Peptides against a protein of PDB entry 9GMZ. Designs and how they scored, part 309

Target 1, 343 residues: chain A of PDB entry 9GMZ
Amino acid sequence: TGFPLELLTRPATERLAYFENYTVAHPRLKEVYEILMRTIAEPAGASFIFVYGASGVGKTTLRLRVEQKLTELALPKLESDRARVPVVGIEAIAPESRYFNWKEYYTRALITLEEPLIDHKFDYGVRGISRDNFGKINVESKVVAPALRRALENALIHRHPDVFFVDEAQHFGKVASGYKLQDQLDCLKSLANMTGILHCLLGTYELLTFRNLSGQLSRRSVDIHFRRYCADSPEDVQAFKSVLLTFQQHLPLAETPNLVDHWEYFYERTLGCIGTLKDWLKRVLSDALDREATTITLKDLQKRALSVAQCQKMFKEIQEGERQLSETEADVQNLRSALGLGA

## One batch from the design tools (peptide; made by RFdiffusion4, then SolubleMPNN)

Design b2_p29_3_s3
Fold by OpenDDE base, seed 5:
Structure b2_p29_3_s3 (fold): chain B 343 residues (1-343), chain A 29 residues (1-29)
Amino acid sequence: as target 1 above (343 residues)
Amino acid sequence: SAAEEIARLAAETSARAEEELERRLAELR
């Protein structure tokens, strides 16, 4: 089934919103989704989940789908426990300065925890945190980061989410000169331990550096690698072509474009990252809708493609991340072999 | 409540996404 044909009579904004909100199913997304859902249900004493993969692989899509599912599963319990929030998800913002802004992080987390439950007022016990007449959290500029942290700890304990998501978590690695990345990890570890809330950090392969620095977190963390599709795998190529077929059916245009025949070009400019592919097609769709075009052409695709230089940079970052993981897998295999355990 | 409506909309969207996911995975087998 393709897009609803009624969209062809709708404004360009609605057509674009449909495509933006559409999630394509693909094997790697399903695999990581199942592992993540299982790990959240049965953390086995883990305090952290690390989900890492290439930029544009689809980590934000994964997060949003898990948030939706956890909310659905919590509905029967929310009737009896109206104070509960089933899940909380935030995006870590790249600091404008050379250091991560904890004040902003705590503020965003508090706002996100309280917005869904406007009817259930919570007193944070912190002067300068209030709700307006619309239930929106207001944090006065005078409120310091330690007070915001305490407010967040109290809110997390009271709301008791199954998981706390932090997207773009590699931004925790942005520390000022003289500060250790370890201090950021210890801060997060303390928050997880004090609240008893499982934290899931989603990020690029830069998150591996963050994960590896804390030998204490390694014992209390689960790792999930969100892999891209690889052109050297026939199965991965078939999955990538299937994603292209799905996207071409869900582009709200009068004439279905043939994306599948150009799969090599799509692969070249996305590196097998489905989020990068979706974002590219969204830009091309927006341009087509602005022109009132009936379809998209190869020329339209070329206008909005990532440059070869951008792809080469992204590919080097991917190769470095994949190499680090492969070395770790080889080390495990070597250890098993040395212990007389089979491959 | 607004929270219940958001949760309902989230559930409907999740269910549709899972059904599509299962369908597409079946097509790859």
Scores: peptide ipSAE 0.006, ipTM 0.348, DockQ to the pose 0.144
Fold by OpenDDE base, seed 2:
Structure b2_p29_3_s3 (fold): chain B 343 residues (1-343), chain A 29 residues (1-29)
Amino acid sequence: as target 1 above (343 residues)
Amino acid sequence: SAAEEIARLAAETSARAEEELERRLAELR
């Protein structure tokens, strides 16, 4: 089934919004979604879930889908426990400085936990945290990071989410000279342990540095690799073509563009990352709607494609991440062989 | 309440998205 044909009579803004809100199902997204949902339901003593993969692979889409599902599953319980928040999702911000801004992180987390819809005013026990008449949290600039941490710990305990999502979590790895990445991990580990809340860190392959630094975290973490589609796999190529077919059917244009015939070009400029593909198609759709075009052409695609230089840079970052994972798997096999455990 | 309506809309959007996900994944098999 394609887009609702009624959209063709609607304003360009509604047509674009339809495509923006549209999520394509694809095998890798489903696989990671199922693993993540099972892990959240049965963490088996894990305090952390790491979801790593290429930029633009669809991690944010995954997060949003899991947040929606966890919210849906919690609705019957929320009637009895109005203080509960089923899930919390934040994005870690790239520090302007060489060190991660924990004060900003705690502030954003607190703001996200206190959606205006929560009738129960939680007292954070921290001076300089107030609520406006609309229930929005205001944190005074004088409030120090340790106080905000305590407020967040108390809020997480009180709201008791099933999981706390942190998107773009590789930004925790940005430490000032002389600070250890381990200190950031210990801070996160302490927050998870003190609150009893499962943390899910989503990010790029830079998150692998967190895995490598803490042999202790490895015992209390679940790793989920959100892989891109690889052109050397016939199954992955077929899945990628199927995604193109689905997007082709869901572009609200009078004439269905033939995206599938250009699959190699789409692959070249997305590296098998579906988020990158969607964002490209959004830009192209916006341009087409602005021109009142009936379809999308190859020229329209070329105009909004990532440059070869951008793709080469992204590909190097992907290859380094995939290499690190492959080396880890080989090291495990070598360790097993050395232990006399069969390969 | 506005909260219940948002929660319902979120749930309906989630359920439709899952059904659509499952349907599309079935079409890919």
Scores: peptide ipSAE 0.006, ipTM 0.332, DockQ to the pose 0.131
Fold by OpenDDE base, seed 4:
Structure b2_p29_3_s3 (fold): chain B 343 residues (1-343), chain A 29 residues (1-29)
Amino acid sequence: as target 1 above (343 residues)
Amino acid sequence: SAAEEIARLAAETSARAEEELERRLAELR
């Protein structure tokens, strides 16, 4: 149950691509995946899903897996409804300016909605938005953000995706001096309400700040915490070791490296974040393939590890996020106890 | 169509990933 042995005879690019595309099943990913899929299928009047967790926990992997599954589930319906897009996923870009670029966001969302495969020409009702013969949307520079929003609203209504994903959604929190983060929330809320499309925002714990600003979103949103593995939990340690075991079996190298024996070092430099672990192993694999090595060593791992300073910074950000969540959970428990409801 | 093929490849990749996810998660029980 490892990598296909035929990869050992393939070019380094194919071997690296195999590992890049490989997803390790792990308990936290499954749990969040199941909750997310259930919530998308039965939103129960929710307009938003917030998926928050540490940087490098695997949120992008979660998104991509859900996108793949939703696409698969939609295939039988797409044959009859050629206008439908099952899922839309974009990544929010960190603004170069102190301002979130809504024009760019809407443009990227529109481009993503136009799968080249949808033969159905949709008129966006906005001048300066065109689709080329290759299915690529062209947005003229003259098109303003309000027009792009209207085009996106129309496109979302027409294509009717099961969910609209925004990865790295903490970048919405980067408002310029004088703009309220509330205005951005209201903008997203309005987009969800006008389209009837469920929005899923994936991001770091900075999304909690965004979440807490809108008491109105609280009634119409589902929160999903994508937790890292914690070294103080024996179950989490075992799960983390199992992930290492799986990765070592799926590194397309002639000799299986022993990653599990170094689990503490892997934990120290990933903070229990599987995405960080995968990215680290990808860098090390790339180096090994470049030198035509048969395996990877601890020295190879050390060469590509995050620095202690980077890990310390990341850990502080995680601790602050986990603290905020723990306080919220405690507040709920205190409220329940005060109401005479069992904890 | 290239569409159906991408959708099929996406579906096959998704199905394999889910089966593998389920199999590995069954092994973790």
Scores: peptide ipSAE 0.000, ipTM 0.330, DockQ to the pose 0.145; fails the geometry check
Fold by OpenDDE base, seed 1:
Structure b2_p29_3_s3 (fold): chain B 343 residues (1-343), chain A 29 residues (1-29)
Amino acid sequence: as target 1 above (343 residues)
Amino acid sequence: SAAEEIARLAAETSARAEEELERRLAELR
């Protein structure tokens, strides 16, 4: 089934919004979704979930789908417990300074957790945190990071989400020294322990460096690898072609473009990352709608493609991440062999 | 409440997205 044909008579803004809101099902997204949902339901004493994979693999899409599902599943309980928030999701900001801004992190987390639609006003126990006339949280500039942390701890305990998501979590690792990275990890660990709230950190392969610094977190963490599609796997190539076919059917254009016949070019410029593919097609669709075009051409695709230099840089980052994981698996196998546990 | 309506709309959108996800994954088998 393709897009609703009525969209062809609708404004360009509605046609673009349809495609933006459209999520393609694909095997890797389903697999990671099922593992993540199961782990959130049954954390088995874990305090952290790490979801790592290539930039543009679809981690934000995964997070949003899990947030939607957890909200749906919580609805019957929210009628009886009006203080509860089922899930909270935040994106970590790349620091402008060489140091992670904890004050900004806590402020954003509080704002997200205490959205104005929550009927129960919570007393944060901290001076300089208030709600405006619209119910939005206002944090005065004089409020210090330790006070914001206490407010967040109290809010998380009171609202008791099933999980706290942090997207782009590799930005916690952007510190000038390994010592400061450990301190940041210990701060997150302390927050999770004090609140009893499960934290899910989503990020690039740079998140592995952060995860590996704490041997204590490894005992209380679940790892989920969100893999890209690989061109050396016939199954992965078929899945990637099927995604292209689905996007082809859901581009709200008068003439269905042939994306599948160009699958190698799409693979070359996305590295098997479906998020990168979707973002590329969004840009191309926007250009086509602005021109009132009936279809998308190869020339339109080329105009909005990532450069070869960008793809080469992204591919090196992916290869380094995949190598680190493969080495870790080999090290575990070598350790098991050395312990006499067998292969 | 506006919260219940947003939660309902989010749930309906989620359910449709999951059903569509499951349907498309079944079509890929």
Scores: peptide ipSAE 0.006, ipTM 0.338, DockQ to the pose 0.132

Design b2_p29_3_s4
Fold by OpenDDE base, seed 4:
Structure b2_p29_3_s4 (fold): chain B 343 residues (1-343), chain A 29 residues (1-29)
Amino acid sequence: as target 1 above (343 residues)
Amino acid sequence: SLAEEIAELAKKTSEEAAKELERRLKEAK
């Protein structure tokens, strides 16, 4: 099964949009998706889920797929409960300053909680928060962060999402001091506790540093590692080749490009990260569509590849993250052994 | 097909991971 052939007669924008919206159901994505969906359905007293993995592994794709599924599952209930929002997802922004902008975070969260389909006017109990005729929240500049927090707490309680997603959550860790990072953890913990809403933080391996600062979060958190494909695993190599095969079938071009024969080059320039691969192919597809090309070539791929220097930098960051996880796993095994539980 | 085998492998891994997750969540109580 490939792309709909009718796309070949459609504008370049539609062809590109098809590929952008296409998601390969690769093994690691499916694994993490199933774990995440199950954890959301049965959090078993967890207040946090941490999803960590390499940049470009596909965490945003995972989030969006889960959001879609949770929305679909909630549709029958939303007919009876007009106040409910099934899921909330935001992206954390890297602070321009040394300080995380909580005011902006709360504002963005509030804006995201207002779905147009919610007819129920919710009074946030905070002056300077209004809803326009289109259902969009407007937050006046005079509204202070503590007031926005209370508004968000009230909104989360009232809307009762199954989960609150924060993508790029490693940006919470980008603070000038460990003290400020602890304060951020305490703020998030307080928000989760006050609302009873499950929080899912998705991020790079830098999220591990954030996670490890709070021993208290450890008791109420679920950790999900979104692994890349590793070239030292024959199974992972085969999975990666299968992803390439699927992508080549779903590029809306007149001639199917042979991506699989170049799998080593694709691996070299993506480090086994499917999001990086998809973004690369999207850029190449865009170029091909602009030229009205019938296919893509190795030269087209090379033109849009990440540089070796970029890949080397990314790989060092991945190796450090994987090392930290391996140490944690070893520590758990050592603890179990010391307790007489066996490995 | 390779895709089917991968999907089956992914399913098994997900089921095992889900069981391990449930175990960890029970132990945390």
Scores: peptide ipSAE 0.006, ipTM 0.307, DockQ to the pose 0.031; fails the geometry check
Fold by OpenDDE base, seed 3:
Structure b2_p29_3_s4 (fold): chain B 343 residues (1-343), chain A 29 residues (1-29)
Amino acid sequence: as target 1 above (343 residues)
Amino acid sequence: SLAEEIAELAKKTSEEAAKELERRLKEAK
């Protein structure tokens, strides 16, 4: 099954929007989706889920698909519980300073919680938090971080989401000192405990460093590794080729481009990361539509590819993350052996 | 299949899901 052929008669904007909204259900995404959905449904006393993997592996796509499913599942219950938000998701911002801006984090979280339910006013019990005539949350500059935290705690309790997503969560780790990093972890732990809301932190492999610094979070956390496809695995190569075939069929062009025959080039410039692949194809499709082209060529691909230098940098970051995980697995095995549990 | 479910969910934007949520919340009033 390919794209709807009627799209060929539609404006370039609609054709591009189709591809942007299209998601390939590739094996790694499916696996991580199932684990994440199961963990959200039955946290088993976990307060945190850590989803880590390479930049561009597809974590944002995973989040969006989970948010959609949780919203769909909640729809029948929302008729009786008008205060409830099924899911909330924010993106952590890289700090401009050596310090994480908690005031901004709490403000963004509050805004995101309240946007879906504009008509359902909630009193936060904090002066300087109001709604405008459009129901948008306004936070006065005088409101301090502790007051915003209390407002967020109250909002999370009242709205009772199944999960609170934080994308780009590695940005919590970008602080000047290890002591401050521990304080940040303790702050997040306290927020999860006080609200009873499950937190899911999605991020790069830098999130592992953040996770490992809190031995207390490890006991109440579930880890999910969102792996890239590896060229040394025949199964992974076949999955990657299948993704290319699917994208090839879903590019709304008059002539189907042959992406699969160029799989090695696509792998070289994406490192097996499907998000990076989709973003690349999106840029190329946009260029093709602007030129009213019937297909995409290798030259079109080359114009929008990541540079070799960018790929080399990304690959080093991936290798370091994969190495850390492999060492952790070895440490678990060593611990089991030391406990007399055998290999 | 779950792949088909994910693909069907992929057709529903988060915005459409939010609009459906808003619709149901309004009808419940």
Scores: peptide ipSAE 0.020, ipTM 0.353, DockQ to the pose 0.043; fails the geometry check
Fold by OpenDDE base, seed 2:
Structure b2_p29_3_s4 (fold): chain B 343 residues (1-343), chain A 29 residues (1-29)
Amino acid sequence: as target 1 above (343 residues)
Amino acid sequence: SLAEEIAELAKKTSEEAAKELERRLKEAK
């Protein structure tokens, strides 16, 4: 089923919003979604979930879908427990300095935990944290990071989310030294342990550096690799073509564009990353709607495509991440062989 | 459930895509 045909009579803003809000179900997203939902339901003593994959693979889409589902599942319980928040999701910010800004992180987490719809006012027990008349948290500049951490710990315990999501979590790893990276991991580990809240870190392959530094975290973490589609896999190519067909059907245009016939060009400029593909099509759709065009042409696609240089850079980053994972698998096999356990 | 809807959508999309691709491959011959 394609887009609702009634959209063709609606304003360009509504047509664009439809496409923006549309999520294509695809095999990799489904697989990772199922694994993630299962792991959240049954963490089996894990304190962390690492979800890593290429930039633009669709990690944010995954997070949002899981957040929606966890919220839906919690709704019956939220009527009885008005203090509970089913899920918390924040985005880690790239540090401007060689140090991660924990004060900003804790502040953002606290703000996210205190959505205006929460009737139950929680006293954080920290001076300089107040609520405005709209229920929004205000943190005074004088409040120090350790106090904000305590406030967040108390808030997480009280709100008891099923999971705490941190998107762009590779930003924790953007520190000047390996020792500082370990300190960041220990800080997160301590927060998870003190609150009893499962943390899910979503990020690029740079997150693997974070994972590999803590052999102890490896025992208490679940790893989920959100893979891109690979052109060397016939199944992946078919899945990618299927995604193109679905997008083709859900572009609210009078004439259905033939995206599938250009699948190689789409693959070349997205590297098999569906988020990158969606963002590209969104830009092209916006241009088409602005021109009141009936369809999208190859020329329209070319105008909004990532440059070859951008794709080459992204591909190198992907290859390095995929290599690191392959080496880890080989190391496990070598270890098993060395232990006499067989391959 | 949303998971089932995603699964069904993924399945329908995959099946529809496969059928449409097969149709196009037949028409291109």
Scores: peptide ipSAE 0.015, ipTM 0.421, DockQ to the pose 0.088
Fold by OpenDDE base, seed 1:
Structure b2_p29_3_s4 (fold): chain B 343 residues (1-343), chain A 29 residues (1-29)
Amino acid sequence: as target 1 above (343 residues)
Amino acid sequence: SLAEEIAELAKKTSEEAAKELERRLKEAK
């Protein structure tokens, strides 16, 4: 079934909002969702989950869907435990400086964890952290990073989320040296250990560097690879075409555009990443609605497409990440063979 | 649940998409 036909009589803002809120369930998203939900339910002593994949593969969509589901599942328990927050999700910000800003991270985590609607006011035990008249957390500029960490530890222990999500977590790795990267990882490990809260880091293939630097984290981490669709796989091509057909049916336009016939062009400019595809179609839909157009044309698509140079850069980054994973898998097989464990 | 609805919607849409793609591939022959 396509979009509700009643949307054609609604304002452009409502038509765009419909498409923005629409999520295509595709095979890779479903697979990773099921693995992630199972791992959160049964962490088996894991302190970390790493979800890595190409930029624009759909990691943020995955996070938001898991957050929604965990919230839904927790609702019956939240009636009896009013202090509990089922899930917390933040996005890591790229530092303006060469160093990760822990003060900003802790502040954002506290603000997200302590929503104004939480009935139970929590004493953080830290001076300079307060709630305003609207219940919003305010952190004074004088509060130092170690004090904010203690406040976050106390808040996480008290609220006891099933998981703490950090999106764009590769930004923790944007440090000038491998030594500083290890310090960041040890800090996160300490936070997870002190609170007993499962952390899920979502990011690009740059997260593989975190996995490799801490032999201790590898024993307490679960890895989830969110793969793109590959043009060399007939099954992946079919899945990608099915996603295009779904988007075609859910664009709130008077005339259904033919996206599927242009699947090769869509693949060329998205590299099999469904998030990149959705963002592209959103931009094109916005332009079409602004012009009161009845459909989307190839010219409209071309106007908002990523450049060939951008696609080439993204493809090199993807190939390097996929290569590193393939080499790691080969190294594990070689190690098993050397240990006398069959391949 | 919203997740089940999304999964069912996605399954329906993927099945409809597969059928429509098959239809178009048959008509293009």
Scores: peptide ipSAE 0.012, ipTM 0.406, DockQ to the pose 0.105

